# Peptides against a protein of PDB entry 3OAK: the designs that were tried, part 73

Target 1, 145 residues: chain A of PDB entry 3OAK
Amino acid sequence: DDLEQYLDEKILRLKDEMNIAAQLDIDTLNKRIETGDTSLIAMQKVKLLPKVVSVLSKANLADTILDNNLLQSVRIWLEPLPDGSLPSFEIQKSLFAALNDLPVKTEHLKESGLGRVVIFYTKSKRVEAQLARLAEKLIAEWTRP

## One batch from the design tools (peptide; made by RFdiffusion4, then SolubleMPNN)

Design b1_p20_1_s2 (from b1_p20_1, 10 letters changed)
Fold by OpenDDE base, seed 1:
Structure b1_p20_1_s2 (fold): chain B 145 residues (1-145), chain A 20 residues (1-20)
Amino acid sequence: as target 1 above (145 residues)
Amino acid sequence: SFFEEAEREGTELAEKAESL
């Protein structure tokens, strides 16, 4: 119906915006590595984060979020950057909090690639202990029979 | 299984990131 179509379009637009933000930050950091200019700072994801958090927090959008594979863009935002660093602590914390409240199923993990990235957060030495524990909690929930 | 593959790939990603 009209509402369903509106919500699909809203989520797909956000997905596109998230993907663009991630690529722009990658480009910035690659240029920083290439030129040695330490004044180059990746800011695009941080700028968009409030909008992402707002959408992910809406219970009535859960089905639309999952059906349109927004979790693929969440996965992209969580991946390590070209220099091996991680996205900002605030991004990590916000996204993991949002994931904890979503009814994520195995099919969503497969189509998004989110499972392997969350496992990465349980193993990386660069991750804060509190977020590593949250990642472990998510993996435990997703692997329950 | 799916999660066994995810475990392998997640470990590989961690090793790659920490090598930089």
Scores: peptide ipSAE 0.363, ipTM 0.887, DockQ to the pose 0.941
Fold by OpenDDE base, seed 4:
Structure b1_p20_1_s2 (fold): chain B 145 residues (1-145), chain A 20 residues (1-20)
Amino acid sequence: as target 1 above (145 residues)
Amino acid sequence: SFFEEAEREGTELAEKAESL
């Protein structure tokens, strides 16, 4: 119906924006590494984060989020950066919080690759303890029979 | 299983990231 179509388009637009932001940040960081120019700061994801959080927090968008594989973009945002560092703490915290409230199923994990990345957060020494624990919680929930 | 594979890959990703 009209509403469903509207929501799909909304989520797909956000998905595209998220992917672009991630790539721009990667490009920035790669250039920073290559040139040594420490003035280059990757800020695209951070700038878009409020919008992402707003969308992910809406219960009425859950089905649309999952059906359109927005979690793929969430996964991309959570992946380690070219220099091996992690996205900002705020990004991590916000996204993990959002994931905790979504009815994520195995099929969504498969199509998004999110499972692997969240497990990464349970293993990485660069992750804050509170987020590592949250990652562990998510994995436990997702692996339940 | 899917999760076992994910665990392996996630661990490898972590190790790789730590090496950078």
Scores: peptide ipSAE 0.360, ipTM 0.887, DockQ to the pose 0.944
Fold by OpenDDE base, seed 3:
Structure b1_p20_1_s2 (fold): chain B 145 residues (1-145), chain A 20 residues (1-20)
Amino acid sequence: as target 1 above (145 residues)
Amino acid sequence: SFFEEAEREGTELAEKAESL
């Protein structure tokens, strides 16, 4: 129906925006590495984060989020950066919090690649303990029979 | 299984990231 179509378009637009933001940040960091210009700061994801959080927090959008594989973009946002660093703590915290409230199924993990990345957060020495624990909680929930 | 594979890949990703 009209509402469903509207919501699909909304999520797909956000998905595109997220992917663009991630790529722009990667480009910025790669340029920083290449030039040594430490004034270059990746800010695109951070700027978009409030919008992402707003969407992910809405229960009525859960099906639309999952059906349109927005979790792929969430995965992209959580991936290590070119220099091996992680996205900002705020991004990690916000996204993991949002993931905790989504009815994520195995099929969504497969199509998004999110499982691999969340497991990464359980292993990485660069992850804050509180977020590592949250990642472990998610994995435990997703692997529950 | 899917999660076993994900665990392997996630671990590899962690090792790669830590090496940078």
Scores: peptide ipSAE 0.363, ipTM 0.888, DockQ to the pose 0.937
Fold by OpenDDE base, seed 2:
Structure b1_p20_1_s2 (fold): chain B 145 residues (1-145), chain A 20 residues (1-20)
Amino acid sequence: as target 1 above (145 residues)
Amino acid sequence: SFFEEAEREGTELAEKAESL
């Protein structure tokens, strides 16, 4: 119906915006590495984060979020950066908190690739202890029968 | 990279999580 179509389009637009922000940050960091210009700062994801958090926090959007594979964009935002660093602490914290409240199922993990990345966060020595523990919690929940 | 190593070490658990 009209509402379902509106919500789908809203989520798909956000998904596209997230993917663009991630790529722009990658481009910025690659250019920083190539040129040595330390004034180049990747800020696109940080700028968009409040909007992402707002959408992910709405219970009435859960089905639309999952059905449109927004979790793929969440996965992309969590991947390590070209210089080997991780996304900002705030991005990590916000996204893991949002994931904790979503009814994620097996099919969503498969189509998004999220499982592998969360496993990485349980193993990485660069991850803050509190976020590693949250990643462990998610894995425990997703491996339940 | 560490990410690649973590992928290998965590593959079995990740696949299990995605298969349940």
Scores: peptide ipSAE 0.245, ipTM 0.793, DockQ to the pose 0.122; fails the geometry check

Design b1_p20_1_s3 (from b1_p20_1, 8 letters changed)
Fold by OpenDDE base, seed 4:
Structure b1_p20_1_s3 (fold): chain B 145 residues (1-145), chain A 20 residues (1-20)
Amino acid sequence: as target 1 above (145 residues)
Amino acid sequence: SFFEKEREEGEKLAEEAEAK
């Protein structure tokens, strides 16, 4: 219906915005590495984060979020950066908190690639302990029969 | 299984990232 279509379009727009933000930050960081210009700061994801958190926190959007594979964009935001570093702690914390409240199923993990990235967070030595534990919790929940 | 493969891939990702 009209509402469903509106919500789908809203989520798809956010998905696109997230993907663009991620790519812009990657481009910035790659240029920083290439040129040595330390004034180049990747800020696109940080700027968009409040909007992402707002959407992900809406219980009534859960089905729309999952059906439109927004988790793929969440995965992209969580991936290691060009220098091997991780997204900001705040991005990690916010996204993991949001994931904890979503009814994620195996099919969503398959289509998004989120599983391998969250597992990465259980293994990486660069992850804060509290987030590593949360990542472990998510994996345990997602692998539950 | 799917998750076994995902675990392997996640571990590889971690190793690659930490090698940089």
Scores: peptide ipSAE 0.581, ipTM 0.937, DockQ to the pose 0.932
Fold by OpenDDE base, seed 3:
Formats: C-alpha cells, sequence, structure tokens
Structure b1_p20_1_s3 (fold): chain B 145 residues (1-145), chain A 20 residues (1-20)
C-alpha cells in the first residue's frame, strides 16, 4: 500500500545516502593519504549519523530495513577505512546499538556481508573493549541454533 | 558452515587492517 511504498522509498533513499557518505569519506581519506594534507577530515558519515540512528531505532521500520538490505550500508559504514582505521567511535557505538535491537537473521547477514565485519570487530586491536564485547554478543545471538 | 566462513573472513579482515 501507500505506506509500505513510502517506507520502502524512505529506506532506499537512506541507503543511497549512506553509501554516498561512505564513498565521500573514503575519497577524502584517500586524498589525505595521497597529498599528506592532514586538514582533510572525513565527516560525511558523522553528519548523516543522526538520521541513520533515527531510522534504525524505529521498530516499525525493522522489516523495511531488513527487506531492503540496509544492513549492507551499515556494513559499509563499519568497514575499515583506507588507512586501516575505523569509523568514529560514535558511529561504531550507534550502529552496534541499533543492530542489537534488530531481528537480524542469517539471511540478512548473507546478503549484507555484515557478519564478517562484526566478527572483525571482535578481533581488531583498534576497537574499544565495550564495542568488542557488544560485537561478541551479536555474533553469539546470530549463531544461535 | 556459513558462520565458520564468516569468522575466517572476519579474521582475515582484522589481520589486513592491523597490517596497515
Amino acid sequence: as target 1 above (145 residues)
Amino acid sequence: SFFEKEREEGEKLAEEAEAK
């Protein structure tokens, strides 16, 4: 119906915005590496984060989020950056918190690639302990029989 | 299994990131 279509379009727009933000940040960081200009700061994801959090926190959007593979964009946002660093702590914290409340199933992990990235967060030395623990919690939940 | 493979890939990703 009209509402379902509206919600789908909303999520798809956000997905696109997230992907663009991620790419812009990657471009910024690559340029920073290339030029040595330390004044270049990747801020696109951070700027969009409140909107992402707002959407991910809405229970009524869970099905739409999962059905439209928004988790792929979440995965992209969580991936290591060109220099091997991670997205900001706030991005990590916010996204993991949101993931904790979503009814993520194996099929969603398969289509998004999120599983391997969350596992990465259980292993990386650059991850805050609290987030590593949360990542472990998610993996434990997702691997339940 | 799927998760076993994902674990392997995640570990590889971690190793690659740490190497940078």
Scores: peptide ipSAE 0.588, ipTM 0.938, DockQ to the pose 0.915
Fold by OpenDDE base, seed 1:
Structure b1_p20_1_s3 (fold): chain B 145 residues (1-145), chain A 20 residues (1-20)
Amino acid sequence: as target 1 above (145 residues)
Amino acid sequence: SFFEKEREEGEKLAEEAEAK
């Protein structure tokens, strides 16, 4: 129906915006490494984060989010950066909070690649303890029969 | 299984990131 189509388009637009933001930040950090210019700061994901959080927090969008594989863009945002660092703590915290409230199924993990990245957060030495514990909680929930 | 593979891949990702 008209509402479903509208919501699909909304989520797909956000997905594109998230992917672009991630790539721009990667480009910035690669240039920082190449030139040694420490004044170059990746800010595109941080700028878009409020919009992402707003969408992910809406329970009535859960099916649309999952059906359109927005979790692929969430995975991309959580991946390690070119210098091996992680996205900002605020990004990590916000996205993991959102994931905790979504009815994620194995099929969504397969199509997004999110499982591998969340497992990474249970292993990385650069992750805050509170988020590592939340990552472990998610993995435990997703692996239940 | 699916999650066994995901766990192996996640561990590899962690090793690669820590090496940087």
Scores: peptide ipSAE 0.573, ipTM 0.935, DockQ to the pose 0.921
Fold by OpenDDE base, seed 5:
Structure b1_p20_1_s3 (fold): chain B 145 residues (1-145), chain A 20 residues (1-20)
Amino acid sequence: as target 1 above (145 residues)
Amino acid sequence: SFFEKEREEGEKLAEEAEAK
């Protein structure tokens, strides 16, 4: 119905905005690496983070979030950056907190690619211990028979 | 299995990122 369509479009718009923010930050960081200009700072994801958190925190949007593969954009935001570094601690913390409250199933992991990235956070030496533990918790929950 | 493959890919991603 009209409400369902509105919610789908809302999530799809956010998905697009997240993807654009990620690409803009990648472009900024690539230029920083190329030119050595340390004044270039990637801030698009950080700027959009409050909106992302607001949407992900809505329990009534869980089905819409999962059905429209918003987790693909969450995965993109969590991926290592061009220089091998990670997104800001606040982005990591916020997204992992949100993931902990979503009823993520194997089918969502398959279509988003999120599983391998969260596993990455269990292995990387650059991840804060508290977030590595949370990543391990998520993997344990998602791999339950 | 699916998760076994995901583990392998996640480990590769970690190695690649830390090599930079």
Scores: peptide ipSAE 0.588, ipTM 0.939, DockQ to the pose 0.929

Design b1_p20_1_s4 (from b1_p20_1, 9 letters changed)
Fold by OpenDDE base, seed 1:
Structure b1_p20_1_s4 (fold): chain B 145 residues (1-145), chain A 20 residues (1-20)
Amino acid sequence: as target 1 above (145 residues)
Amino acid sequence: DLFEEWEKEGTKLAEEAESL
């Protein structure tokens, strides 16, 4: 199927872009820690966020997203940064909103590592209350038989 | 149990992040 192949390639390209953005931000923050230069700001994920949100919001891409393990890149974006901080509030809010609308199954959580990270958001003291509640909601839904 | 493992690992991740 030509359409299926096209969609797979689209998602895989986005996955690569997300992984690169995450690594560049990590590199920036590590350099900030090393040099003490507070003018260094990690912006790569924020710049790519609109594209990520656009893709994740399309219902017709849900199967392609899940089958290609795009959630692994979502997990990477949500992980704590080198200084222990979290990604921007906007990134957190957007990604959790998208996750809430996806038909995520246990197998997807396992292969992406997202299960552990979402639970992290229910435990972290640095997470905004509204997002902690949303994380708890997701865990409750995913643990249902 | 898979979710129990994730809970343990997620808690550990939170503790590590907050110790920085």
Scores: peptide ipSAE 0.428, ipTM 0.902, DockQ to the pose 0.921
Fold by OpenDDE base, seed 4:
Structure b1_p20_1_s4 (fold): chain B 145 residues (1-145), chain A 20 residues (1-20)
Amino acid sequence: as target 1 above (145 residues)
Amino acid sequence: DLFEEWEKEGTKLAEEAESL
């Protein structure tokens, strides 16, 4: 219906915005590495984060979020950066918190690639302890029968 | 098993990232 279509379009637009933000930050960091210009700061994801958190926190959008594979963009935001570092602590914390409240199923993990990346967070030595524990919690929940 | 596969790939990703 009209509402469903509106919500789909809303989520798909956010998905696109997230993907663009991620790529812009990657481009910035790659240029920083290439040129040594430490004034280049990747800020696109941080700027968009409040909007992402707002959408992910809305229970009435859960089905739309999952059906449109917004988790693919969440996965992209969580991936290691060009220098091997991780996204900001705040991004990690916010996204993991949001994931904890979503009814994520195996099919969503497969189509988004999120499963692999969250497991990465359980293995990485660069992850803060509290977030590593949260990642472990999510994996435990997602692997339940 | 999917999660076993993801564990393998996730571990690999972690090792690669930490090697940079």
Scores: peptide ipSAE 0.431, ipTM 0.903, DockQ to the pose 0.934
Fold by OpenDDE base, seed 3:
Structure b1_p20_1_s4 (fold): chain B 145 residues (1-145), chain A 20 residues (1-20)
Amino acid sequence: as target 1 above (145 residues)
Amino acid sequence: DLFEEWEKEGTKLAEEAESL
């Protein structure tokens, strides 16, 4: 119906925005590496984060989020950056918190690639302990029979 | 097992990222 279509379009637009933000940040960081200009700061994801969090926190959007594979964009946002660093602590914290409240199933993890990345966060030495623990919690929940 | 596969890949990703 009209509402479902509206919600789908909303999520798909956000998905696109997230992907663009991620790419712009990657471009910024790559340029920073190439030029050595330390004044170049990747800020696109951070700027969009409040909107992402707002959407991910809405229970009525859960099905739309999962059905449209928004988790793929979440995965992209969580992936290591060109220099091997991670997205900001706030991004990590916010996204993991949001993931904790979503009814994520194995199929969603597969189609998004999120499973691999969350496990990465349990292994990386660059991840804050609290987030590593949260990642472990998610893995434990997702591996339940 | 899918999660075992992700475990391997996730570990690999961590190692690669930390090598940069």
Scores: peptide ipSAE 0.431, ipTM 0.903, DockQ to the pose 0.929
Fold by OpenDDE base, seed 5:
Order: C-alpha cells, then sequence, then structure tokens
Structure b1_p20_1_s4 (fold): chain B 145 residues (1-145), chain A 20 residues (1-20)
C-alpha cells in the first residue's frame, strides 16, 4: 500500500545517501594519500551518522530496513578504509549498538556481506577491545540454532 | 558452513587491512 511504498522509498533513499557518503570519504582519503595533504578530512559519514542512527533505532522500521538490505550500506560503512584504518570510533560504536537491537537473521548477513565484516572486527588488532567484544557477542547470537 | 567461510574471509580481510 501507500505507506509500505513510502517506507521502502525512505529506506532506499537513506541507503543511497549512505553509499554516496562512503564513496566521498574514500575519494577524500585516496586524495589525501596521493597528495600528502593532511588537511583533507573525510567527514561525510560522520555528518550523516545522526540520521542513520535515528532510522536504525526505529522499531517500526526493522522489517523495512532488513527487507531492503540497508545492512549492505551498514557493512560498507564498517569496512576498512583505503589506508587500512577503520571508520571513526563513534561510527563503529553507533552501528554496533544499532545492530544489537535488530532482529538480524542469517539471510540478512549473507545478502549484505555483514557476517564477514563483523567477524573481521573480532580478528582485527586495530579494533577497540569493547567493540571487539560486542562483535563477538553479535556473532555468538547470530550463530545460534 | 557459512560462518566458517565468513571466518576465513574475515581473517583474510583483517590481515590485508593490517598489511597496509
Amino acid sequence: as target 1 above (145 residues)
Amino acid sequence: DLFEEWEKEGTKLAEEAESL
């Protein structure tokens, strides 16, 4: 119906905005690496983060979020950056907190690629201990029969 | 299974990222 369509379009718009923000930050960081200009700072994801958190926190949007594979964009935001570094601590913390409250199933992990990336956070030596533990908690929950 | 595959790929991703 009209409401379902509106909600789908809302999530798909956010998905697109997240993907654009990620690409713009990648472009900025690649240019920083190429030129050595340390004044170049990637801020597009940080700027959009409040909107992302707001949407992910809405219980009534959970089905729409999962059905439209918004987790693919969450995965993209969590991936290592061009220099091998990780997204900001605040981005990591906010997204992992949001994931903890979503009814994520194996099919969503597969279609988004999020399963591999969260496991990455359990393995990486660059991840803060508290977030590594949270990643481990999520994996344990998702592997339950 | 899927999680074993993801563990393998996730570990590989970590090693690649840390090599940069």
Scores: peptide ipSAE 0.426, ipTM 0.901, DockQ to the pose 0.926

Design b1_p20_2_s1 (from b1_p20_2, 8 letters changed)
Fold by OpenDDE base, seed 5:
Structure b1_p20_2_s1 (fold): chain B 145 residues (1-145), chain A 20 residues (1-20)
Amino acid sequence: as target 1 above (145 residues)
Amino acid sequence: SKELEEERERAEKEWEKLMS
């Protein structure tokens, strides 16, 4: 119906915006590495983060979020950056918090690749202990029998 | 880096084990 179509389009637009933001930050950091220009700062994801968090927190959007594989874009945002660093602490914390409230199922984890990335966060030495614990909690919830 | 790749590989293997 009209509402369903509207919601689908809304989520798909956000998905595209997230993917673009991620790529722009990657491009910025690659250029920073190439040129040594330390004034280049990747901020596209951070700028978009409030909108992402707002959408992920809406209970009435949960089905639309999962059905349109928005979690794939969440996974992309959590990927290590060209310089080997991880996304900002704020991005990690906000996304893990949002994921905790979504009714994520195994099929969503598979089609998005999110499970692989979150497991990485439970073990990587690059991750703050506080965030590693949040990742562990998610994995425990998702792998419940 | 090599270390990062190793961490990613370990995570991948663990995920595959969980989803098998």
Scores: peptide ipSAE 0.615, ipTM 0.942, DockQ to the pose 0.546
Fold by OpenDDE base, seed 4:
Structure b1_p20_2_s1 (fold): chain B 145 residues (1-145), chain A 20 residues (1-20)
Amino acid sequence: as target 1 above (145 residues)
Amino acid sequence: SKELEEERERAEKEWEKLMS
C-alpha cells in the first residue's frame, strides 16, 4: 500500500546514503594515506549516524529495514577502514545498540553479511572490550535456538 | 595488514561453523 511503499523508499534512500557515506569516508582516508594530509578527516558516516540510529530504533520500520536489507549497509559501516582501523567507537556502539532491538533472523545475517562482521568484532584486538561483549551478545541472540 | 586478515579469517571460520 501507500505507506509500505513510502517506507520502502525511505529505507532504500537511507541505504544509498549510508553506502555513499561509507565510500566517501574510504576515499577520504585513502587520500589521507596517499598524500599525508592529516587535515583530511572522514566525517560522512558520523554526520549521518544520528539519522541511521533514529531509523533503526523505530519499531514500525523493523520489517522494512530487514526486508530491504538495510543491514547490508550497517555491515558496510562496520567494515575496517583503509588503514586497518575500525569505524569510530561511537559508530560501533550506536549500531550495536540499535541492532539489539531489531528482530534479526539468520536469513538477514546471511544476506547482509552482518553476521561475519559482528563475529569479527567479538575477536579482533582492535575492538574495545565493552564493544566486543556487545557483539557477543548480538551473536548469541541471533543464533539462539 | 596480515593481522587484520588473520582476524577476518578466524571470524569467517567461526561464522561458517555457526551456520553449519
Scores: peptide ipSAE 0.616, ipTM 0.942, DockQ to the pose 0.543
Fold by OpenDDE base, seed 2:
Structure b1_p20_2_s1 (fold): chain B 145 residues (1-145), chain A 20 residues (1-20)
Amino acid sequence: as target 1 above (145 residues)
Amino acid sequence: SKELEEERERAEKEWEKLMS
């Protein structure tokens, strides 16, 4: 199916872009730590966020998103940064909101590692209360009998 | 940091429990 292949390639390209953005931000922050140059700011994920949210919000892409394990890249984006901080408030909020509308199943959580990371957000002192609540909602929905 | 690692560990254990 030509359309299916096109959608797969689209999602896989985004997945690569997300992974690259995450790594570039990590590299930037590591260099910031090493050099003390406070002018170094990690902005690659933030720049790509609108595109990520747009794709995640498309109901017609849900199966493609899940089948290609885009959630792994979402998980990567939610991981703590080299300086111990978490991704920006906006990234967290946007991703949690987008995840809430996806038909995520246990198998997707396992293959992506997303479940473990989201649980972290329910407990970490680094997380804003309102975002912790969003994370809790996701966990509750994903673990529903 | 130690605190971060502890938070990660707690999260991991809870996830394992939920998936068991």
Scores: peptide ipSAE 0.607, ipTM 0.940, DockQ to the pose 0.612; fails the geometry check
Fold by OpenDDE base, seed 1:
Structure b1_p20_2_s1 (fold): chain B 145 residues (1-145), chain A 20 residues (1-20)
Amino acid sequence: as target 1 above (145 residues)
Amino acid sequence: SKELEEERERAEKEWEKLMS
């Protein structure tokens, strides 16, 4: 099917872009630590965030998103940074909101590692209270019988 | 940091418990 192929390619491209953005931000922050240059700011994920949110919000892309394990890249974006900090408040908020509307199944959580990361957000002292509550909501939904 | 590693480990164990 031509449409299915198009959507697969779209999601796979985004997945690659997300992974690259994450790595570039890691590299920037590592260099910041090594050099002490406080002018170095990791901005690649923030720049790409609107596109990610747009894609995640499209009902017609849900199956393609889940089938191609885009959630693995979402997990990567939520990982702690080299200095031990978490991604920006906006990234966390936007991703949790988007995840709330996706028909995520246990198999998707296992193959992406997303479940482990989201549980981390329910417990870590680094997380803002309102975002911890969003993470808790997701965990409750995913573990519902 | 050590604290971060501990938080991650606890989260991992909790997830394993939930998925068992």
Scores: peptide ipSAE 0.614, ipTM 0.942, DockQ to the pose 0.560

Design b1_p20_2_s2 (from b1_p20_2, 8 letters changed)
Fold by OpenDDE base, seed 1:
Structure b1_p20_2_s2 (fold): chain B 145 residues (1-145), chain A 20 residues (1-20)
Amino acid sequence: as target 1 above (145 residues)
Amino acid sequence: SKELEEEEKRAEKEWEELTA
């Protein structure tokens, strides 16, 4: 109905914004590598993070989030950056916290690629121990019999 | 880097095993 359509459009707009933010940060960091200009700072995802967290935390949006594969954009945000680093501590922490409260199913993890990425976070030496534990908690919950 | 690629490959393998 009208409400469902409104919510779909809201989530799809956010999905697009997230994808753009990720690409802009990648472009910034690639340019930083190419030019050596250390004043270039990737901040598009950080700027959008509050909006992302706000949406992910709303129970009434859970079905819309999952049905529209917003988790694909979450996965994209968690991918390693051109310089081999990971997204900021705040991004990782906020996203893992939000994911913990979503009714994520195996089908959502497969269609988004998020499952593989979160497993990566449980083992990579680039990840802070605190965040690795959060990732482990998610994997345990998603793979629970 | 090579190390990063290996970490990603291991993660992919583990995910495939968990969801097979």
Scores: peptide ipSAE 0.523, ipTM 0.919, DockQ to the pose 0.594
Fold by OpenDDE base, seed 2:
Parts: C-alpha cells; structure tokens; sequence
Structure b1_p20_2_s2 (fold): chain B 145 residues (1-145), chain A 20 residues (1-20)
C-alpha cells in the first residue's frame, strides 16, 4: 500500500545516505594517510548518526528496516577504517544499543553480514570493555533457539 | 573489507591466545 511504499523509500534513502557517509569517511582517511594532513578528519558518519539512531528506534519502522537490509549499512559503519582504527565510541555504543531493540533474525544477519562484525567486537583487545559486553549481549540474543 | 579481514585475523589470534 501507499504507506508501505513510503516507508520503504524512506529507509532506502537512509541506507544510501549511510553508505555515502561511510565511503566519504574512508576517502578522507585514505587521503590523510597519503598526504599526512592531520587536519583531515572523518566526520560524515558522526554527523549522520543522530538520524540513524532516530530511525532505528522507531518501532513502526522495524519491519521496513529489516526487510530492506538496512543492517548491511549498519555493518559497514562498524567495520575497521583504513588506518586500522575502529569507528568512534559513540557510533559503536549507539548502534549496539539500537540493535538491541530490533527483532533481528538469522536471515537478517546472513544477508547483512552483521553477525561476523559483532563477533569481532567480542574478540578484539582494542574494543572498550563496555562495548564488548554490548556485543556479547547481542550475540547471545541472536543465538537463542 | 580488507581492513576488516586483517583485523579479524589479528583479533582471532588474540582470542586464541586468551582462551588457550
């Protein structure tokens, strides 16, 4: 129906925005490495984060979020950056919190690749303890029978 | 991504060392 189509389009637009933000940050950091210009700071994801969190928190959007594989873009946002660093603490915390409130199923994890990335956060020594615990909680929830 | 793959390998090695 009209509402369903509207919601699909809204989520797909956000998905595109997230993917663009991620790529722009990657480009910025690659340029920083190549030029040594430390004034180059990747901030596109951080700027978009409030909107992402707002959308992920809406119960009426849950099905649309999952059906349109928005979690693929969430996965992209959580991946390590060109300099080997991880996304900001705030991005990690906000996304893990948002994921905790979504009815994520195995099929969504497979099509997004999110499971593999979150498992990484449970294993890395560089991840803050607080965030590692959040990642562990997600894995526990997703692996329940 | 390449970065994820490399980091996963490092993390896996660290995990194995911690859990061995």
Amino acid sequence: as target 1 above (145 residues)
Amino acid sequence: SKELEEEEKRAEKEWEELTA
Scores: peptide ipSAE 0.038, ipTM 0.652, DockQ to the pose 0.160
Fold by OpenDDE base, seed 3:
Structure b1_p20_2_s2 (fold): chain B 145 residues (1-145), chain A 20 residues (1-20)
Amino acid sequence: as target 1 above (145 residues)
Amino acid sequence: SKELEEEEKRAEKEWEELTA
């Protein structure tokens, strides 16, 4: 119906915005590496983060989020950056918190690749202990019998 | 880096085992 179509379009627009933000940050960091200009700072994901968190936290958007594979963009945001670093502590913390309240199923984790990435966060030496614990909590919930 | 790639590979294998 009209509402469902409206929600689909909203989520698809956000998905596109997230992907663009991720690519812009990658481009910035690649340029930083190439030029050595330490004044170049990747800020696009951080700027968009409040909107992403707001959308992910809305119960009425859960089905639309999952049906349109927004989790693929969440996965992209969590992937390591060109310099091998991870996204900011705030991005990790906010996304893990938001994911905890979504009715995520195995099929969504497979089609998005998010399951693999979150497992990475449970073990990687690059991850803060606090965030590793959040990742572990998600894995435990998703693998519940 | 090689270390990062190894960490990613381990995560992939573990995920496949959990969903097999």
Scores: peptide ipSAE 0.541, ipTM 0.923, DockQ to the pose 0.595
Fold by OpenDDE base, seed 4:
Structure b1_p20_2_s2 (fold): chain B 145 residues (1-145), chain A 20 residues (1-20)
Amino acid sequence: as target 1 above (145 residues)
Amino acid sequence: SKELEEEEKRAEKEWEELTA
């Protein structure tokens, strides 16, 4: 119906925005590596983060989020960056918190690739202990029988 | 880096084991 269509379009637009932000940050960091210009700072994801968190936290959008595989874009945002670093502490923390409140199922984890990435966060030495624990909590929840 | 790739590989294996 009209509402479902509206919500789908809303989520799909956000998905595009997230993907663009991720790519722009990657481009920035690649240029930083290439040129050595340390003034180049990747900020696109951080700028968009409040909107992402707002959408992910809305209960009435949960089904639309999962049905449109927005979690794929969440996964993309969590992927390691060209310089070998991880997304900012704030991005990790905010996304893990938002994921904890979503009714994520195994099928969503598979179609998005998010499961693999979150497991990475439970073990990587690049991850702060606090965030590793959040990732562990998610994995525990998702792997319940 | 090599270390990062190894961490990613371990994560992949664990995910496959959990979802098998």
Scores: peptide ipSAE 0.543, ipTM 0.924, DockQ to the pose 0.627

